# Peptides against a protein of PDB entry 5K2M, part 78

Target 1, 273 residues: chain A of PDB entry 5K2M
Amino acid sequence: MRIGITYTVLRREEMAIKERAGEFGEVVMLHEDDLLFPGNYDLDVVIIRNVSHFKALYTARLFESEGIPTVNSSRLIFEAGDKLFATLRLAGKVPVPEWKAALSEGGALRVPDSLGYPLVSKPVFGSWGRLLAKVNDRDSLEAVLEHRKWMKNPLYGIHYFQEFVEKPGRDIRSYVIGGEFVGAIYRYSNHWITNTARGGKAEPCSDPEVEELSVKAWEAFGEGALAIDIFESEKGLLVNEVNPNMEFKNAARVTGADMAGKLVEYAVEVAKT

## One batch from the design tools (peptide; made by RFdiffusion4, then SolubleMPNN)

Design b2_p15_4_s4 (from b2_p15_4, 7 letters changed)
Fold by OpenDDE base, seed 4:
Structure b2_p15_4_s4 (fold): chain B 273 residues (1-273), chain A 15 residues (1-15)
Amino acid sequence: as target 1 above (273 residues)
Amino acid sequence: KEKEEREELFKLADR
């Protein structure tokens, strides 16, 4: 078994994955600078850990073009890593926050007619709550839309909005790998963005409803390793988003779950299929 | 520092 691991930065997650992968076979660390295609790589599977969503996506697809399966697959990265596409998958299976998508400024200006204020503006791509905006009024909406016109990436012209969900000072992040629930944490913050990457605190979450909902959310995609962000709302649990390129150092530390091991085990299973 | 590491990661992520 030869396991590739692509990475941008050797984080705690990549170190843990490398260590666990070494128990199953030969590990080949592949920094982004080492990736040239076509390359005729001699690998049974590649674990994708590139920091950039797009680099992860293209890396996965490039390995797949050489007949090498990836974890996650390019399909999963594509569908789960786009907030709108993820919502489209999730909405058919699990409760999600109310959402609207618009393809023009004129369309976006009508979103409050359905969602009201406050609402949340999200780019369809991005991590760690980047470019999330709580839009409290028309003036703020106009400002967000104006700024989007000056952003270079055309994907910023895709306007994705959610209802603002009042949360109890926390959200939930769960982890599902190969359809198995691995663990979950509460992320605490006094800010409406509760992401631990912004300095939030994490605590273990042991809730059967979270576990069940997390598995159902994963089943909307049907493959791979996903982190799942869940809101505790007045109307119950809502699946906010999923992440096919998860950070798990905080969750692993807090829960004691072997997330790196589970990821490697799944990759080995994928390699054998 | 953890903050500096996070800032670096943010720069490496999609823009």
Scores: peptide ipSAE 0.277, ipTM 0.849, DockQ to the pose 0.715
Fold by OpenDDE base, seed 2:
Structure b2_p15_4_s4 (fold): chain B 273 residues (1-273), chain A 15 residues (1-15)
Amino acid sequence: as target 1 above (273 residues)
Amino acid sequence: KEKEEREELFKLADR
């Protein structure tokens, strides 16, 4: 078994994945600077750990073009890594926050007619709560839309909005790998953006409803390794987003779950299919 | 240190 691991930065996650992968076979670490295609790679599977969503997506597709399966697949990265595309999958299977998408400023200005205020403006791509805006009124909406016009990436012209969900000072991040629930954590924050990448505390979450919902959310995609962000709302549990390029150092530490091992085991399974 | 590492990751993320 030859296991590739693509990466941008050697984080705790990549170190743990490397260590666990070494128990199953030969490990080939592939920094982004090492990636040239076509490359005639002699690998049975590649674990994708590029920091950039787009680099991860293209890397996965490039390996797949050489007949090498990836974890996650380019399909999963594409569908799960875009907040709007992920919402489209999730909305058919699990409760999600109310959402609207608009393709123009004129369309976006009508979103409050349906969702009301406050709104959350999200880019369809991005990590760590980057460019999330709580939009409390018309003036704020106009300001966000004006700023989006000057952003260089055309994807910023895709206007994705959610209802603002009141959360109990925390959210939930769960992990499902190959359809198996691996674990979950609470992420605490004094800010409405609860992502631990902004300095939030993590604690174990042991809730059967979270486990069930997490598996259902994973089933909306039907493959791979996903981190699932869940809100505790007045309406019950809502699946906010999924992440096909998950960080898990805090979750592994807090829960004691062998997330790196589970990821490697799944990659080995994928290699054998 | 953790803050610095986070800032570096933010530079590498899509923009």
Scores: peptide ipSAE 0.280, ipTM 0.851, DockQ to the pose 0.709
Fold by OpenDDE base, seed 5:
Structure b2_p15_4_s4 (fold): chain B 273 residues (1-273), chain A 15 residues (1-15)
Amino acid sequence: as target 1 above (273 residues)
Amino acid sequence: KEKEEREELFKLADR
């Protein structure tokens, strides 16, 4: 078994994955600078750990073009890593926050007619709560839309909105790998964006409802390793988003779950398929 | 150090 690991930065997650992968076979670390295609890679599977969503997506697709399966697959990275595409999958299987998508400023200005205020503006791509805006009124909506016009990436012209969900000073991040629930954490923050990457603290989450919902959310995609972000709301648990390029350092530390091992085990299973 | 590492990750992420 030869396991590739693509990476941008050797984080704690990549170190843990490397260590665990070494127990299953030969490990080939592939920094982004090492990646040239088409190539002659002698690998049974590649674990994708590129920091950039788009680099991860293209790297996965490039290996797949050489007949090498990836974890996650380019399909999963594409569908789960886009907030709108992920919502389309999730909405058919699990409770999600109310959402609207608009393809123009004129369309976006009508979103409050259905969602009301406050609402949340999200880019369809991005991590760590970047470019999230809580929109409290019409003036704020107009400002967000105006700013989007000056952003060069065409994807910023895709207007994705959610209802603002009142949370109890925390959210939940769960992890499902190969259809198995691995663990979950609470992420605490006094800010409405509760992401641990913004200084939130993590604590273990042991809730059977979270476990069940997390597995159902994973089943909406049907493959791979996903981190699942869940909100506690007045109307119950809501699946906010999923992440096909998960960080798990804090979750592994807090829960004691072998997330790196589970990811490697799944990659080995994929390689054997 | 962790803050600096996060800042580096933010620079490497999509924009």
Scores: peptide ipSAE 0.280, ipTM 0.852, DockQ to the pose 0.712
Fold by OpenDDE base, seed 3:
Structure b2_p15_4_s4 (fold): chain B 273 residues (1-273), chain A 15 residues (1-15)
Amino acid sequence: as target 1 above (273 residues)
Amino acid sequence: KEKEEREELFKLADR
């Protein structure tokens, strides 16, 4: 078994994945600078750990073009890594925050007619709560839309909105790999954006409802390794988003779950399929 | 060090 691991930066997660992969076979670390295509890669599977969503997507697709399966697959990265595309999958299977998408400023200005205020503006791509805006009124909406016109990337012209969900000073991040629930954590913050990448505390989450919902959310995609972000709302649990390029160092530390091992085991299974 | 690592990740992430 020859296991590739693509990476941008050797984080704690990549180190753990490398270590665990070494127990199953030969490990080939592939920095982004090493990736040229077409190429003659002698690999049975590639674990995709590129930091950029788009680089991860293209890397996965390029290996697949060489007949090498990836974890995650390019299909999964594409559908799960875009907030709107992920919502389209999730909304058919699990409760999600109320959402609207608009393709123009004129369309976006009508979003409050259905969602009301406050609402949340999100880019369809991006991590760590970047470019999230809580929009409390018409003036704020107009300001966000005006700023979007000046953003160079055309994807910023895709207007994705959610209802603002009141949370109890935390959210939940769960992990499902190959359909198996691996663990979950609470992420605490005094800010409405609760992402631990901004300095939040993590604690173990042991809730059977979270486990069940997390598996159902994974089933909306039907493959791979996903981190799942869940809100505790007045309406119950809501699946906010999924991440096909999960960070798990905090979750692994707090829960003691072998996230890296589970990911490698799944990759080995994929290689044998 | 964690702050520097985070800043590096932010630079490498999609924009």
Scores: peptide ipSAE 0.268, ipTM 0.848, DockQ to the pose 0.708

Design b2_p15_5_s1 (from b2_p15_5, 7 letters changed)
Fold by OpenDDE base, seed 2:
Structure b2_p15_5_s1 (fold): chain B 273 residues (1-273), chain A 15 residues (1-15)
Amino acid sequence: as target 1 above (273 residues)
Amino acid sequence: SGDTPPEEALPLFLK
């Protein structure tokens, strides 16, 4: 078994994945600077750990073009890593925050007629709360839309909105790998964006409803390793987004779950199919 | 989304 691991930065996750992969076979670490295609790679599977969503997507697709399966697949990275496409998968299987998509400013200006205020404006791509805006009123909506016109990437012209979900100062991040629930954590924040920032606290989440919902959310995609972001709302649990390129160091530390091992085990399974 | 974002990737209000 020859296991590739692509990466941008050697983080704690990549170190753990490397270590566990070494128990199953030969490990080939592939920094982004080492990647050239076509490359005639002699690998049975590649674990994709590039930090950039788009680099991860293209890297996966490039290996697949050489007949090498990836974890995650380019299909999963594409479908799960876009907030709108992920919502389209999730909405038929699990509760999600109410959402609207608009393809023009004129369409976006009508979103409050359906969802009211406050709204959350999200880019369809991006991580760690980048360009998330709480839109409290018409003036704020107009400002967000105006700024989007001047952004260089045309994907910023895709307007994705959610209802603002009041959260209890935390959210849930769960992990499902190969259809198996691996673990979940609470992420605490005093800000409406609950990403673990400086001084953020993570605690174990042991909730059967979270486990069931997380597996159902994974089943909307039907493959791979996903981190799942869940909101506790007045309406119950809502699946906000999924991440096909998950960080897990805090979750592994807090829960004691062997997330790196589970990821490697799944990659080995994928290599054998 | 990540557990601990890189400092450069964090919004200013989360730094």
Scores: peptide ipSAE 0.014, ipTM 0.538, DockQ to the pose 0.039
Fold by OpenDDE base, seed 5:
Structure b2_p15_5_s1 (fold): chain B 273 residues (1-273), chain A 15 residues (1-15)
Amino acid sequence: as target 1 above (273 residues)
Amino acid sequence: SGDTPPEEALPLFLK
């Protein structure tokens, strides 16, 4: 078994994946600078750990073009890594926040007629709460839309909105790998955007409802390793988004779950299929 | 990827 691991930065997750992969076979670490295609790679599977969503997507597709399966697949990275495409998968299987998509400013200006205020404006791509806006009124909506016109990436012209969900000062991050629930954490924040990256408190989440919902959310995609963001709302649990390029160091530390091992085990299963 | 951004990628209110 020869296991490739593509990466941009050697993070705690990549170190843990490398260590665990070494127990299953030969590990080939592939920095982005090492990646040239076609490359005639002799690998049974590649674990995709590129930081950039698009670099991860293209890297996965390039390996797949050489007949090498990837974890995650390019399909999963594409569908799960786009908030709108992920919502389209999720909405038919699990509760999600109410959402609207618009393809023009004129369409976007009608979104409050359906969702009311406050709204959450999200780019369809991006991470770590980047360019999230709580839109409290018409003036704020107009400002967000105006600013989007001046952004160079045409994907910023895809207008994705959610209802604002009032959260109990936390959200839930769960992990499902190969259809198995691996663990979950609460992420505490006094801000409406929850993020543990800057020393936010994380605690284990042991809730059978979270486990069941997380598995159902994964089943909407049907493959791979996903981190799942869940909100506790007055309407019950809502699946906000999924991440096909998951970070898990905090969750692994807090839960004690062998997330790196589970990811490697799944990659080995994929290689044997 | 969502848990550990580089400093420059954080919103101002998260810095």
Scores: peptide ipSAE 0.015, ipTM 0.588, DockQ to the pose 0.040
Fold by OpenDDE base, seed 3:
Structure b2_p15_5_s1 (fold): chain B 273 residues (1-273), chain A 15 residues (1-15)
Amino acid sequence: as target 1 above (273 residues)
Amino acid sequence: SGDTPPEEALPLFLK
């Protein structure tokens, strides 16, 4: 068994994946600078750990074109890593926050007629709360839309909106790998955008409703390794988004779950199919 | 999204 691991930065996650992969076979670490296609790669499977969504997506598709399976697959990265495409998969299977998509400024200006205020403006791509806006009124909506006109990437012209969900000062992040629930954490924040990157506290989440909902959210995609972001709302649990390139160092530390081992085991299964 | 992003990827209020 020859296991590739693509990466941008060696984080605690990539080091843990490398260590566990070494128990199953030969490990080939592949920095982004090492990747050139078409190539001649002697690998049975590739674990995709590139930081950029688009770099991860294209890397996965390029290995697949060489007949090498990837974890995650390019299909899963594409559908799960776009907030709108992920919502389209999730909405038919699990509760999600109310959402609207508009393809023009004129369409976007009518979104409050359905969602009301406050609402959240999200880019369809991006991570760590980047370019999220809580829109409280018409003036704020007009300002966000005006700024989007000057953004260079045409994907910023895809207007994705969500209802504002009032959260109890935390959210839930769960992990499902190959259809198995591996663990969940509470992430605490004093800001409406929950992020544990700086000074945030993580605690273990042991809730059978979270476990059931997390598995159902994974089943909307039907493959791979996903982190799932869940809100506690007045309407109950809502699946906000999924991440096909998950960070898990805090979750592994807090829960004691062998997330790196589970990811490698799944990659070995994929290599054998 | 991630737990430990590059600093450049964080919103201003999370820097």
Scores: peptide ipSAE 0.014, ipTM 0.535, DockQ to the pose 0.042; fails the geometry check
Fold by OpenDDE base, seed 1:
Structure b2_p15_5_s1 (fold): chain B 273 residues (1-273), chain A 15 residues (1-15)
Amino acid sequence: as target 1 above (273 residues)
Amino acid sequence: SGDTPPEEALPLFLK
């Protein structure tokens, strides 16, 4: 078994994946500078750990074009890593926050007629709360839309909105790999954007309802390894988004779950199919 | 899944 691992930065996650992969066979670390295509890669499977969503997507598709399976697949990265495309999958299977998409400024200005205020503006791509805006009124909506006109990437012209969900000072992040629930954490924040990358408190989440909902959310895609972001709302649990390029260092530390091992085991299974 | 490393990608108020 020869296992490739593509990466941008050697994080705790990539180090743990490398260590666990070594128990199953030869490990080939592939920095972004090593990735030239077409290439002569002798690999049974590639674990995709590029930081950029688009670099991860294209890397996966390029390996697949050479007959090498990837974890995650380019299809999963594409559909799960876009907030709108992920919502389209999730909405038919699990409760999600109320949402609207608009393809013009004129369309976006009518979104409050359906969602009301406050609402949340999101880019369809990106992570760590980047370019999220809580929009409390018409003036704030106009300001967000004006700023989007001056952004260089055409995808910023796709206007994705959600209802603002009042959270109990926390959200839930769960992990499902190959259809198996691996674990979940509470992420605490005093800000409406919850992130544990710096200064956020994480605690174990042991809730059968979270486990069941997380598996159902994964089944909307039907493959791969996903982190799932869940809100506790007055309407019950809502699946906010999924991440096909999951960070898990905090969750692994807090829960004791071998998320790196489970990811490698799944990659080995994919290599054998 | 950002285009920049997490350390650079985090908004100032989340650092």
Scores: peptide ipSAE 0.015, ipTM 0.539, DockQ to the pose 0.102

Design b2_p15_5_s2 (from b2_p15_5, 9 letters changed)
Fold by OpenDDE base, seed 1:
Structure b2_p15_5_s2 (fold): chain B 273 residues (1-273), chain A 15 residues (1-15)
Amino acid sequence: as target 1 above (273 residues)
Amino acid sequence: SEFIEPEDALPLFLK
């Protein structure tokens, strides 16, 4: 068994994946600078750990073009890593926050007619709560839309909005790999953005409803390894988003779950199919 | 419970 691991930065996650992969066979670490295609890669599977969503997506697709399966697949990265495309999968299977998408400023200005205020503006791509805006009124909406016009990436012209969900000072991040629930944490924050990458407290989450909902959310995609972000709302649990390129160092430490091992085991299974 | 410092965030490691 030859296992590739693509990466941008050697994080705690990549170190743990490398260590666990070494128990199953030869490990080939592939920094982004090493990735040239077409290539002569002798690998049974590649674990995709590029930091950039787009670099991860293209890396997966490039290996697949060489006949090498990836974890995650380019299909999963594409659909799960885009907030709008992920919502389209999730909305038919699990409760999600109320959402609207608009393809113009004129369309976006009508979103409050459906969602009301406050609402949340999100880019369809990105991580760590970057470019999230709580929009409390018309003036704030106009300001967000004006700023988007001057952003160079055309994807910033795709306007994705959610209802603002009142949370109990925390959210939930769960992990599902190959359809198996691996673990979950609470992420605490004094800010409405609860992402631990901005500072916060993590605690284990042991809730059967979270486990069931997390598996159902994974089943909306039907493959791979996903982190799932869940809100505790007055309406019950809501699946906010999924991440096909998960950080898990804090969750693994807090829960004691072998997330790196489960990821490698799944990659080995994929290599054998 | 574990407190996570902002300095442990990936955006700071890319710098």
Scores: peptide ipSAE 0.008, ipTM 0.526, DockQ to the pose 0.039
Fold by OpenDDE base, seed 3:
Structure b2_p15_5_s2 (fold): chain B 273 residues (1-273), chain A 15 residues (1-15)
Amino acid sequence: as target 1 above (273 residues)
Amino acid sequence: SEFIEPEDALPLFLK
């Protein structure tokens, strides 16, 4: 078996995936600079580890066009990596924060009539809490919309909003690979954005309700490897978002789960199908 | 518990 691994930066995750993949066959590391299409790739499967959502999406689709399956698939990256498209999959299967989408400034100005204040403005793409805004009032909403008007990427004209969820100073990050729950962590922060990307504390999460909800959230997509962000709210657990391009070094260290091994095992099974 | 340093974050320009 020949396993490709595409990457932008050789992180701890990519090193662990490479090491584990070497136990199953020949490993071919493919930096973004090595990727030209159409190409003649002799690979049975490709693990997609490009950092950029769009680079990951296009890389996956390009390998699929050569008849080579990818983990994750371009379909999964597309649907899970967009916050609105992910919400559309999740909303009919698991509890999610209340949300609204608007396609114009005039539409966006009516969102508080349904969600009230405070609400959260999110771009449909991006990571690490970038361009998340807590909107407390009309003046703040108008300011966010004015700034979005001058952003050049047309995707910033897609207005996605959620209710503001009061959290207990933490959120949950869980991992589901090939439909199997692998592990979960609590991420602590004093800021309303609890993402550990800005520094924070992580602890193991051992909660059967989190495990069950995480598997159900994965089943909304039905394939691949996902990190799942869950909020603890007054209404119970809410699935906030999913990530088809997951970081797991901290979760693997804290939980002791072999996330790299589980990802490779899944990729090997995909290659056999 | 595990503390994660801000320097471990991926630069925003890579995303």
Scores: peptide ipSAE 0.014, ipTM 0.533, DockQ to the pose 0.042; fails the geometry check
Fold by OpenDDE base, seed 5:
Structure b2_p15_5_s2 (fold): chain B 273 residues (1-273), chain A 15 residues (1-15)
Amino acid sequence: as target 1 above (273 residues)
Amino acid sequence: SEFIEPEDALPLFLK
């Protein structure tokens, strides 16, 4: 078994994945600077750990074009890594926050007619809560839309909105790998964005409802390794988003779950299929 | 429980 690991930065996650992969076979670390295509890669599977969503997507697709399976697959990275495409998968399987998508400023200005205020403006791509805006009124909506017009990337012209979910000062991050629930944490924050990248407290989450919902959310995609963000709302649990390029160092530490081992085990299974 | 500082969460190259 030869296991590739693509990466941008050797983080704690990549170190743990490397260590666990070494128990199953030869490990080939592949920094982004080492990747040229087409190539002659002698690998049974590649674990994709590029930080950039787009670099991860293209890297996965390039290996797949050479007959090498990837974890995650380019399909999963594409669908799960886009907030709107992820919502389209999730909405038919699990409760999600109410959402609207608009393809123009004129369309976006009508979103409050359906969602009301406050609402959340999200880019369809991005991590760590970047460019999330709580939009409390019409003036704020107009400001967000005006700023989007001047952003260079055309994907900022895809307007994705959610209802603002009032959370109990925390959210849930769960992990599902190969359809198996691996663990979950509460992420505490005094800010409406509870992402650990903004500081906070992490605690283990042991809730059978979270486990069931997390597995169902994963089943909406049907493959790979996903981190799942869940909100505790007045309406019950809502699946906010998924991440096909998950960070798990804090969750692994807090829960004691061998997330790196589970990811490697899944990659080995994929290699054998 | 683990307290996480923002500096510990974000990769340095993204700061």
Scores: peptide ipSAE 0.008, ipTM 0.535, DockQ to the pose 0.038
Fold by OpenDDE base, seed 2:
Structure b2_p15_5_s2 (fold): chain B 273 residues (1-273), chain A 15 residues (1-15)
Amino acid sequence: as target 1 above (273 residues)
Amino acid sequence: SEFIEPEDALPLFLK
């Protein structure tokens, strides 16, 4: 078994994945600078750990074109890594925050007619709460829409909105790998954006409802390794988003779950299929 | 409960 690991930066996650992968076979670390295609890669599977969503997506697709399976697959990265596309998958399987998509400013201006205020403007791509806006009123909506016109990436012209979910000062991040629930944490924050990347407190989440919901959320995609962001709302648990390029160092530390091992085990399974 | 230091969690583009 030859296991590739693509990476941008050797984080704790990549080091843990490397270490665990070494127990299953030969490990080939592939920095982004090492990736040229077409290439003669002698690998049975590649674990995709590129930081950039788009680099991860293209890297996965490029290896797949060489006949090498990837974890995650390019399909999963594509569908899960776009907030709107992920919502489209999730909405038919699990409770999600109410959402609207608009393809024009004129359409976007009508979103409050259905969602009301406050609402959340999200880019369809991006991590760590980047470019999230809590839109409390018409003036704020107009400002967000105006700013989007000047963003260079045309994807910023895709207007994705959610209802604003009042959270109990925390959210949940769960992890499902190959359909198996691996663990979950609470992420505490005094800000409406609760991402651990902004610092805060993490605690283990041991809730059977979270476990069940997390597995169902994963089943909406049906493959791979996902981190799942869940809100505790007044109307119950809501799956906010999924992450096909999961960070797990904090969750692994807090829960004691062998997330790196589970990821490698799944990659080895994928290699054998 | 574990406190996550902001520096450890900062996005790479902010590092």
Scores: peptide ipSAE 0.007, ipTM 0.530, DockQ to the pose 0.037

